# Ledger of designs, part 53: peptides against a protein of PDB entry 5ZKO

Target 1, 44 residues: chain A of PDB entry 5ZKO
Amino acid sequence: SASNPRKFSEKIALQKQRQAEETAAFEEVMMDIGSTRLQAQKLR

## One batch from the design tools (peptide; made by RFdiffusion4, then SolubleMPNN)

Design b2_p19_1_s3 (from b2_p19_1, 12 letters changed)
Fold by OpenDDE base, seed 5:
Structure b2_p19_1_s3 (fold): chain B 44 residues (1-44), chain C 44 residues (1-44), chain A 19 residues (1-19)
Amino acid sequence: as target 1 above (44 residues)
Amino acid sequence: as target 1 above (44 residues)
Amino acid sequence: AERARRLSEELAKLEEEQA
């Protein structure tokens, strides 16, 4: 059979990694926005 | 104010790009698996 | 992890069909 289960397995692993990285980056941006808002409130 | 709206805007834009790339990669793998399954069925 | 789950399910079907 010409199927390459390893190929797909590796692609799935890569997809999981990309998703984790994207989530982390998103959370970082949200934290920065939140911190900035809090800081602005404190300085008022 | 020490807020950097440009910084956040750029980060959000980058995040959207990453999400689009991840989606494209996911769809490609799904298509490859589907095509492989279909081919295997035809060859039975 | 929804996308990864879906991929894994489709891969499992492929492996089953090839057995």
Scores: peptide ipSAE 0.308, ipTM 0.752, DockQ to the pose 0.060
Fold by OpenDDE base, seed 1:
Structure b2_p19_1_s3 (fold): chain B 44 residues (1-44), chain C 44 residues (1-44), chain A 19 residues (1-19)
Amino acid sequence: as target 1 above (44 residues)
Amino acid sequence: as target 1 above (44 residues)
Amino acid sequence: AERARRLSEELAKLEEEQA
């Protein structure tokens, strides 16, 4: 039976999307933590 | 104003979960491709 | 990007075997 390279290419595209979303979420968290730290330092 | 360490810890926990899910999805696709290749080779 | 690269490499091998 024939394999379906298209299904795998679609899964790869989905994986790329997930990675991009995860990276964006990570960066958001890091920015929030960094901002909080900076604010705490200014108030010290 | 007070920071909320709990909200950050929760965000980090969610991020770890996302990474685990992404890793699992990656491994699944790799396994599927590998299995398909192996099957194709056996049928040759 | 690294995971996507590895997936693409494995897919390319599959496509090569089917050619």
Scores: peptide ipSAE 0.305, ipTM 0.751, DockQ to the pose 0.061
Fold by OpenDDE base, seed 2:
Structure b2_p19_1_s3 (fold): chain B 44 residues (1-44), chain C 44 residues (1-44), chain A 19 residues (1-19)
Amino acid sequence: as target 1 above (44 residues)
Amino acid sequence: as target 1 above (44 residues)
Amino acid sequence: AERARRLSEELAKLEEEQA
């Protein structure tokens, strides 16, 4: 049916958003780890 | 601090969960598109 | 981007087949 491509395009858009959010969350964790490591080194 | 490794390990675990959920969602959409294509072909 | 690309390719095939 002609409605299916539209539904799937919306799901693809949602998938792109999810991927962006996952990337952002990953980068946040990495930044926090990096900052903590740097702080620990400065205290030595 | 000794508490940071645990906190970060938890964040990493959550990130792995998010990745798994994203993968599952991707596979679901791929399967749905594939099933729809197959159905359309069978109806011809 | 790769997953989105793959999805878009499969969607394009669906659209072509439904036309």
Scores: peptide ipSAE 0.306, ipTM 0.750, DockQ to the pose 0.070; fails the geometry check
Fold by OpenDDE base, seed 3:
Structure b2_p19_1_s3 (fold): chain B 44 residues (1-44), chain C 44 residues (1-44), chain A 19 residues (1-19)
Amino acid sequence: as target 1 above (44 residues)
Amino acid sequence: as target 1 above (44 residues)
Amino acid sequence: AERARRLSEELAKLEEEQA
């Protein structure tokens, strides 16, 4: 039915959003690690 | 601080879980599309 | 982007087959 492609397109859009959120979360963790390392270096 | 590695490890573990959930969602959509295509073919 | 591309390709096949 014509409703299926629309349903799937919404799921694809949601998947793209999730991927973007995952990427952002990953980058945040990496930044936090980097900042912590930099701080530790400054205190030495 | 010694608490940072543990905090980061928890964040990484959470990120891996999110990635697994995203993968599962992706596979579900792919399967649904495939099933729909197969059904449409059978009805022809 | 690769997963989204693959989904879009499979969806396009579905749409083509339904037309």
Scores: peptide ipSAE 0.305, ipTM 0.750, DockQ to the pose 0.070; fails the geometry check

Design b2_p19_1_s4 (from b2_p19_1, 13 letters changed)
Fold by OpenDDE base, seed 4:
Structure b2_p19_1_s4 (fold): chain B 44 residues (1-44), chain C 44 residues (1-44), chain A 19 residues (1-19)
Amino acid sequence: as target 1 above (44 residues)
Amino acid sequence: as target 1 above (44 residues)
Amino acid sequence: AAEEKKKSAELAELEEEQA
């Protein structure tokens, strides 16, 4: 099943995908912080 | 709520935790592959 | 290629036993 890959190659591929998704989520958080800081600066 | 941190610091901390958990899961997969390969070698 | 497929199957059986 998609939750339990039988092949090691599929298990590795799934785990690399999860790592990439978490990296993207972190980058999004940092972008939101950056935009918020810039907006606060423009209002001063 | 735990799913929507109000503070940026809490949001960053949560995301760093998720990245660490995914890294640990990847290392576990690689350890399992290594152990399986070693077992298969011993059976030959 | 046939021997590699046999090795892959053996590894899959060992993984299922470890789970």
Scores: peptide ipSAE 0.102, ipTM 0.670, DockQ to the pose 0.027; fails the geometry check
Fold by OpenDDE base, seed 2:
Structure b2_p19_1_s4 (fold): chain B 44 residues (1-44), chain C 44 residues (1-44), chain A 19 residues (1-19)
Amino acid sequence: as target 1 above (44 residues)
Amino acid sequence: as target 1 above (44 residues)
Amino acid sequence: AAEEKKKSAELAELEEEQA
């Protein structure tokens, strides 16, 4: 089934994808923080 | 709600936790591969 | 070729057993 890759190569690839997605999500959070901080500075 | 941290510090902490969990999962996959490869070598 | 296929199948079984 698509959720359970049997081959190690597929398991590795899937896990690398998950790591990349979590990295992207972290970068998005940091970007949002940066934007919010900049807005707060402009309002001061 | 616990699923939606409002503070940036909490958002960052949660995302760092997720990244650590995905790293641990990757290390587990690699360990399993290593064990399996070692077993396969012993069977040769 | 037959022995290689057998070893590949055995590795595939080991992959499934470790899951």
Scores: peptide ipSAE 0.083, ipTM 0.663, DockQ to the pose 0.024
Fold by OpenDDE base, seed 1:
Structure b2_p19_1_s4 (fold): chain B 44 residues (1-44), chain C 44 residues (1-44), chain A 19 residues (1-19)
Amino acid sequence: as target 1 above (44 residues)
Amino acid sequence: as target 1 above (44 residues)
Amino acid sequence: AAEEKKKSAELAELEEEQA
């Protein structure tokens, strides 16, 4: 299909990029939870 | 507030789902490459 | 060398068809 990278190497590279981005987003969420927990502990 | 843990758990669940979907998409690409290589070998 | 080039071209065509 015209929307997909022509080369498999490009498909792989794109998918690896997406996986890295989703991993980074997950790590950000976990950091936010950690910081929120720390703040809640300080307010108790 | 009692609502924060629930929202964070939902965020985590959503991110884990996205990671799983991206992993599945990567595995599909790798399977396609594998099948293509096998076909190319049969045509040689 | 010619056979290797032909195999590379065939693989490239299969990549395009699968995309």
Scores: peptide ipSAE 0.086, ipTM 0.663, DockQ to the pose 0.021
Fold by OpenDDE base, seed 3:
Structure b2_p19_1_s4 (fold): chain B 44 residues (1-44), chain C 44 residues (1-44), chain A 19 residues (1-19)
Amino acid sequence: as target 1 above (44 residues)
Amino acid sequence: as target 1 above (44 residues)
Amino acid sequence: AAEEKKKSAELAELEEEQA
């Protein structure tokens, strides 16, 4: 079951964690793009 | 397989949407806290 | 201290209702 934090402080903490996780996921996508570009350059 | 730049652009767009949704969820929590505080003040 | 505790309890009840 999805954690339903009763306390606002806990809700805030969880939302900040989610925001950090989504930021990390974005950075991973950008790293993958960079790595793909580098690999394509090495194959030239 | 060849890098699909279109796939990365789509991944980026989806991640940006997720980040916006998580931001909106955080703003909702903050609005709820504000509303709760206002209600508590009205009860005084 | 007693008034602060009452306010904390009231806020906690309202927090539960809005959560």
Scores: peptide ipSAE 0.082, ipTM 0.664, DockQ to the pose 0.024

Design b2_p19_2_s3 (from b2_p19_2, 10 letters changed)
Fold by OpenDDE base, seed 3:
Structure b2_p19_2_s3 (fold): chain B 44 residues (1-44), chain C 44 residues (1-44), chain A 19 residues (1-19)
Amino acid sequence: as target 1 above (44 residues)
Amino acid sequence: as target 1 above (44 residues)
Amino acid sequence: SIEKLKQEIAELTEKLKEE
């Protein structure tokens, strides 16, 4: 079947979206850990 | 609230899973593009 | 960067095990 560049570009766009979502989720986890550590230090 | 290391470990495990899924999706897209390019070269 | 994320996750996982 003829390569449909549009279909490949759509796949790449979806992959970039997934990467951005994964990065955002990672940053959220890091922020939660950081906030918890800061709170623990304030209680000492 | 007391830091629950188990909850943080669960968050990290979920993030590792998301990273693996994102990597697998990237590899799939790359394979599809590579296969299409190879097929196009064989027809030349 | 996937490589940066891998490294950061690895470091966090290690720190969580030491806590």
Scores: peptide ipSAE 0.093, ipTM 0.589, DockQ to the pose 0.155
Fold by OpenDDE base, seed 2:
Structure b2_p19_2_s3 (fold): chain B 44 residues (1-44), chain C 44 residues (1-44), chain A 19 residues (1-19)
Amino acid sequence: as target 1 above (44 residues)
Amino acid sequence: as target 1 above (44 residues)
Amino acid sequence: SIEKLKQEIAELTEKLKEE
């Protein structure tokens, strides 16, 4: 399809959203790791 | 499920892969934009 | 970096809207 700037902007916006979601998912994993480490330290 | 470091490492690896894929998708969009601009310039 | 790439895409997108 004819490459138009509006469609590119939509693609960019979608990709930015996906990147933000992936970052949030990564942060959730890191938070769980941190909590688990803290729990393990308290039990020693 | 009991948070184990191995499972966390697997989650981190998966998230890193997904982030790399999202970056590649951005690069593809950028390349398409660049190609479209070049084509438009040649047609003027 | 991802931030640099995002910035470059934004700039290219804006330039295309002016054409």
Scores: peptide ipSAE 0.086, ipTM 0.588, DockQ to the pose 0.078
Fold by OpenDDE base, seed 4:
Formats: C-alpha cells, sequence, structure tokens
Structure b2_p19_2_s3 (fold): chain B 44 residues (1-44), chain C 44 residues (1-44), chain A 19 residues (1-19)
C-alpha cells in the first residue's frame, strides 16, 4: 500500500534517533572512563 | 576506588549489548523494507 | 560499527526518497 513508504520513513527516523542516543551513551561512558583515568594519573 | 574498573567494564558490556540490540532493530527495519519491495516487484 | 549503520540508514533513506 502507498502508506508503507511513510511508515518506513518513520521507522528509519526512529532508528536514527536511537542510534544518536546510543552514540551519546557511548560518549558518556568514554568520558567517565577518561575522567577516572585522568584522576588516577594525578594521584600517581 | 579499585571497584571502578569493574563498573566501567559493566558499562562497556551494557553498551555493547545496546549496540547489538540497535543493530538487530536496524536489520528488522531493513527486512521489512526489503520484503515490501520484493512484494511490490512481484506485482509489477 | 556505528558509522556503518549510519551509512546504511543514509542509503536507505535516499532509496526511499527515490520511490
Amino acid sequence: as target 1 above (44 residues)
Amino acid sequence: as target 1 above (44 residues)
Amino acid sequence: SIEKLKQEIAELTEKLKEE
């Protein structure tokens, strides 16, 4: 049906959003690790 | 504290799981699009 | 790879616009 493209567009848009959220979560983890490593380095 | 590495490992593991789930969701979207396209092609 | 997924999504988005 002609409505499928819109539904697919919506699915893709939602997936892009999820990927962005996943990337942000990854960056947060990396920042936490980085800050902790930096603190450990200062204590040496 | 010495427990931070374990917590970071856990965060990384959880993030890898999320990445895998996002990949699976992406593949599902792709399959839905692909199947619909294949159906449309058969009707032409 | 996140970058691979981004590229695949971009390609699909383009193909969808051409339909």
Scores: peptide ipSAE 0.090, ipTM 0.589, DockQ to the pose 0.150
Fold by OpenDDE base, seed 5:
Structure b2_p19_2_s3 (fold): chain B 44 residues (1-44), chain C 44 residues (1-44), chain A 19 residues (1-19)
Amino acid sequence: as target 1 above (44 residues)
Amino acid sequence: as target 1 above (44 residues)
Amino acid sequence: SIEKLKQEIAELTEKLKEE
């Protein structure tokens, strides 16, 4: 089937969105870890 | 709430899995594009 | 890695524009 450049562009755009979502989720986990460390320091 | 290191480890493991899945999806898109280019070349 | 994925997406985007 003829390479539909539109379909490829859409697939790339979707993949960029997924990557951004995964990056945001990673940053959230890192912030939670950082917050916990800070709280533990304050309780010492 | 006390930093549950187990919860953090689980979150990190889950995030690594998601990243691997996104990489696999990306590779699939790349293979489709590559296949299309090869087919277009054969038709010239 | 996330960085590798970013690079691969950038490369794909460039290659798609050349078609």
Scores: peptide ipSAE 0.089, ipTM 0.595, DockQ to the pose 0.195; fails the geometry check

Design b2_p19_4_s1 (from b2_p19_4, 10 letters changed)
Fold by OpenDDE base, seed 1:
Structure b2_p19_4_s1 (fold): chain B 44 residues (1-44), chain C 44 residues (1-44), chain A 19 residues (1-19)
Amino acid sequence: as target 1 above (44 residues)
Amino acid sequence: as target 1 above (44 residues)
Amino acid sequence: EDSEIKAQLALQEAIAKEE
């Protein structure tokens, strides 16, 4: 059967959401590392 | 304490791995959709 | 229809980044 475009769009949307969440998590990790490094530099 | 660079690098590496896995999952979804659409076109 | 799908996708991505 011709796949329902709504089902395909839903799969894409969900996957893009997951990618966005992983990107946000990465940005948070990088910010934390950056802040920690900056603090360490100020204390040295 | 100065954060151990190995711990930071490990966090980054793990997060990059997760992003790569999500990208691969997205590519798989898109391939499946593309293949399904192509099959539907050939049968019409 | 494609524009609507794109808009819905963009909204979902925005929500995911706010969480």
Scores: peptide ipSAE 0.160, ipTM 0.670, DockQ to the pose 0.051
Fold by OpenDDE base, seed 2:
Structure b2_p19_4_s1 (fold): chain B 44 residues (1-44), chain C 44 residues (1-44), chain A 19 residues (1-19)
Amino acid sequence: as target 1 above (44 residues)
Amino acid sequence: as target 1 above (44 residues)
Amino acid sequence: EDSEIKAQLALQEAIAKEE
């Protein structure tokens, strides 16, 4: 069951965590793309 | 079915959209908390 | 209390970035 934070601090904290996770996911995608591009350049 | 973006541009665009959605969700939470705090202050 | 909230937020953000 999805946790329903009662306290405002908990709501803010959870949302900040989600923002950080999405940032990390973005950085991972960019790293993968960068590595793929570098590999493609080396093979040309 | 979750879309699997093949193109790098599509992967980046989807992740940017997710970041924007999480930012909007955070702003909504903060607005709700702010409104609640203001109401509580007015009732005191 | 505000400092504790900030510390908790920072900890959660750090954990989320390491996952």
Scores: peptide ipSAE 0.166, ipTM 0.665, DockQ to the pose 0.034
Fold by OpenDDE base, seed 5:
Structure b2_p19_4_s1 (fold): chain B 44 residues (1-44), chain C 44 residues (1-44), chain A 19 residues (1-19)
Amino acid sequence: as target 1 above (44 residues)
Amino acid sequence: as target 1 above (44 residues)
Amino acid sequence: EDSEIKAQLALQEAIAKEE
């Protein structure tokens, strides 16, 4: 069967979205850690 | 409450693992696409 | 339709990176 570039591009786009979501989740975790550390410094 | 560095490091490690898993999934998609394209060229 | 789905997925990727 012939390769369908439309389906290939869809797979790539979907997987790039998942990677972007995982990056956003990582940034949120780092922001929470940073905020907690800053608050701990203010209360000392 | 005091910041627990062990919990922070655990959160970072888990999120890094998720990002690595998504990267591996992307590489698998690209390998499948590449193999399909190469097979299509051989059959032409 | 496949091209429209592709465009929508690309837009969602852009939104996810904006956070």
Scores: peptide ipSAE 0.171, ipTM 0.680, DockQ to the pose 0.031
Fold by OpenDDE base, seed 3:
Structure b2_p19_4_s1 (fold): chain B 44 residues (1-44), chain C 44 residues (1-44), chain A 19 residues (1-19)
Amino acid sequence: as target 1 above (44 residues)
Amino acid sequence: as target 1 above (44 residues)
Amino acid sequence: EDSEIKAQLALQEAIAKEE
């Protein structure tokens, strides 16, 4: 059965999007940590 | 207010686990594509 | 076709980072 490269490419694209979303979520976590640390330093 | 580094480390660890899971899902997609291509070649 | 695939990938990644 012929590989549908377009369908495979779409599947890869969707998975790359998920990875980018997880990266963005990680960056948000790091930003929150950084902000919290900065705020704690200002209160010292 | 004291940063709870342990809580931040846990949050980072959870996010890293999620990124690893998304990577594993990507590898599964690529394996399926590779398998499909190999099968198509064998049928030629 | 490869260029279109690459463009679609880049677009999806860009959208995911903008949200």
Scores: peptide ipSAE 0.163, ipTM 0.672, DockQ to the pose 0.040

Design b2_p19_4_s2 (from b2_p19_4, 13 letters changed)
Fold by OpenDDE base, seed 1:
Structure b2_p19_4_s2 (fold): chain B 44 residues (1-44), chain C 44 residues (1-44), chain A 19 residues (1-19)
Amino acid sequence: as target 1 above (44 residues)
Amino acid sequence: as target 1 above (44 residues)
Amino acid sequence: SDSELKAQLALQEALAKEE
């Protein structure tokens, strides 16, 4: 069947959203680790 | 409680895996789009 | 959200390439 650019555009957008969400989740993990390390250091 | 580097390392590893999986999914989407476009072009 | 904004921008960019 004919290419459906609109559907392709939507697929791209959704995938970019997922990537952004995973990036945000990674940043949150790193922030938590950093905060924990800082707190541990302050208590030593 | 004490920092648990093993747990932190595991969290990082898991999140990196998720990012890689989403990247692979994006590449697959782009490949599909490219392949479809190429096929459409060949038929014109 | 930032992720939603990114998705919207991606859609806009993709639509612009269709023209």
Scores: peptide ipSAE 0.186, ipTM 0.688, DockQ to the pose 0.053
Fold by OpenDDE base, seed 5:
Structure b2_p19_4_s2 (fold): chain B 44 residues (1-44), chain C 44 residues (1-44), chain A 19 residues (1-19)
Amino acid sequence: as target 1 above (44 residues)
Amino acid sequence: as target 1 above (44 residues)
Amino acid sequence: SDSELKAQLALQEALAKEE
């Protein structure tokens, strides 16, 4: 059927947002791991 | 508390998987858009 | 947020390509 550039642009934007959220979640995981390692070092 | 490299590696692996899944979802969106455009061209 | 900004930028870029 007919193309809707605005709808396509919206779909792209939403998907890019989800990718950015997954990146942020990854950074949070790495920060938590880093914090745990630092704590372990302090206790030694 | 004590570090667990296996647990950390698991968390990293799971997060990397989620990022890959979001990339695949983006590719699917782009394919759908491309298919719609191709269809519109054929109908003209 | 950074994710919201990225979505806005993606929308803008997509709109610019359609012009």
Scores: peptide ipSAE 0.187, ipTM 0.689, DockQ to the pose 0.050
Fold by OpenDDE base, seed 4:
Structure b2_p19_4_s2 (fold): chain B 44 residues (1-44), chain C 44 residues (1-44), chain A 19 residues (1-19)
Amino acid sequence: as target 1 above (44 residues)
Amino acid sequence: as target 1 above (44 residues)
Amino acid sequence: SDSELKAQLALQEALAKEE
């Protein structure tokens, strides 16, 4: 699209933020599974 | 959450897919800015 | 798609860790 460089810069920044948010969401899921495994080991 | 391992596996796969989709969206933005630069050079 | 392949690989790896 014929967007100005400032518009491209804004889109790039937004996409980088979204990537970071999805990484944080993934880390939360991994933390939950890790805690579940630890609890299962304690119950053994 | 007390989810079974299969539920965690599904959540992990979904989050990995989302990360890949956000990467693809970023690459699309970078392609658009790259093509704009190339067109600007051709018009010089 | 590459995103679909990544999701499939992630599922496979997660399942392998459960065994």
Scores: peptide ipSAE 0.172, ipTM 0.679, DockQ to the pose 0.026
Fold by OpenDDE base, seed 3:
Structure b2_p19_4_s2 (fold): chain B 44 residues (1-44), chain C 44 residues (1-44), chain A 19 residues (1-19)
Amino acid sequence: as target 1 above (44 residues)
Amino acid sequence: as target 1 above (44 residues)
Amino acid sequence: SDSELKAQLALQEALAKEE
């Protein structure tokens, strides 16, 4: 079948969204690690 | 509670794996686009 | 959300490359 650029564009956009969500999840993990370290430091 | 580096390391590793999976999914989408374009070109 | 905005921008960018 013929290429459907709009459908491909939608697939790309969706995948970019997923990548952004995974990046945000990674940043959240790193924030949790950082906050835990900071809390431990304050308790010393 | 004390920082648990092993648990944090596991969380980071898991998130890195997810990022790799999303990258692979993106590459698959791009391969499909490329293959479709190539097929369309061969049919001309 | 920021991810939704990114997806919308990606779509716009992909459409802009469409001839």
Scores: peptide ipSAE 0.186, ipTM 0.688, DockQ to the pose 0.043

Design b2_p19_4_s3 (from b2_p19_4, 12 letters changed)
Fold by OpenDDE base, seed 3:
Structure b2_p19_4_s3 (fold): chain B 44 residues (1-44), chain C 44 residues (1-44), chain A 19 residues (1-19)
Amino acid sequence: as target 1 above (44 residues)
Amino acid sequence: as target 1 above (44 residues)
Amino acid sequence: SDSEIKAQLALQEALAKEE
């Protein structure tokens, strides 16, 4: 079928969104690690 | 609860895997665009 | 977050190209 640049552009944009969401999820994991470490220090 | 570095490390590793999968999905989209463009050129 | 902003901008760009 013919190239549909609009559909490809949308597909790229959605993929960029998913990448950003995965980055945010990674940052959340790192924040949880950091907060846990900080809490452990406060309890010492 | 106590910091469990093993669990955090595993969580990070899983998140890195998800990021790699999203990158692969992006590359697949770009490959589809490239192949479609190449096919269009061959038909001209 | 910067990631949320990027996600929103990506979606907005996709929608803008549809119009």
Scores: peptide ipSAE 0.193, ipTM 0.695, DockQ to the pose 0.036
Fold by OpenDDE base, seed 2:
Structure b2_p19_4_s3 (fold): chain B 44 residues (1-44), chain C 44 residues (1-44), chain A 19 residues (1-19)
Amino acid sequence: as target 1 above (44 residues)
Amino acid sequence: as target 1 above (44 residues)
Amino acid sequence: SDSEIKAQLALQEALAKEE
């Protein structure tokens, strides 16, 4: 068929992967901030 | 202060922007698939 | 990580839907 569902499923999966990676990156940022803040509070 | 909340807030904002962009990209993919499928169905 | 698992599952779903 002209729409090629196989290619669409691949596109969806890859996009979901990107979203997951961005979520992980956000969590890493928040973890770093949290660690830094905690450290600063302990030393204050 | 050593933690510089301004920098952290900026990091968070930028990461949120990335997540929004990836969401928009996913929506675009789904829209393209939907349009193609609809078109194919109409011509079938 | 949970994000890595999600990414892996997404890829697996794509493979399962192959024609």
Scores: peptide ipSAE 0.194, ipTM 0.695, DockQ to the pose 0.046
Fold by OpenDDE base, seed 1:
Structure b2_p19_4_s3 (fold): chain B 44 residues (1-44), chain C 44 residues (1-44), chain A 19 residues (1-19)
Amino acid sequence: as target 1 above (44 residues)
Amino acid sequence: as target 1 above (44 residues)
Amino acid sequence: SDSEIKAQLALQEALAKEE
């Protein structure tokens, strides 16, 4: 079957989107942890 | 509520796992593209 | 965020190549 560059490009783009979404989710987790730590520190 | 470091650590670990899985998926996509290109090149 | 921008660009690229 002919190489389908368009399909490959789409697969790459979608995979990059997923990676970005996982990065954003990680940043959210880290922000929540940081905020919680800051709040706990302020109460000490 | 007490800071739950264990829960935070678990959240981080799980998120890191997801990032690794998405990286592996990306590598698979790139390998498939590379293999297809190599095959097409060999047939020329 | 940079991640959000990358996600938007990836989506745009995927949509553009469907045409």
Scores: peptide ipSAE 0.195, ipTM 0.696, DockQ to the pose 0.044
Fold by OpenDDE base, seed 5:
Structure b2_p19_4_s3 (fold): chain B 44 residues (1-44), chain C 44 residues (1-44), chain A 19 residues (1-19)
Amino acid sequence: as target 1 above (44 residues)
Amino acid sequence: as target 1 above (44 residues)
Amino acid sequence: SDSEIKAQLALQEALAKEE
């Protein structure tokens, strides 16, 4: 069958979405750590 | 319990690993598409 | 977030290329 560039474009887009989701997850982890540290400092 | 920075550091490291893995997966997708296009061009 | 916007744009691009 002919190469389906439309399906390739879909694969690329989905992979870019995954990268964005992993970046968002990293930012969330960093925010949670920051909040925890701030709370610990306030209790000290 | 005291904030465990070792555990936080571990979470950060794991998330950085995920980002690297998703980047590698994207590169693989692009290489596969490039190879397929090159093959199609050779058959044309 | 910027990551969410990027994800939405990527999906939109995929859909637009399918049409």
Scores: peptide ipSAE 0.194, ipTM 0.695, DockQ to the pose 0.039

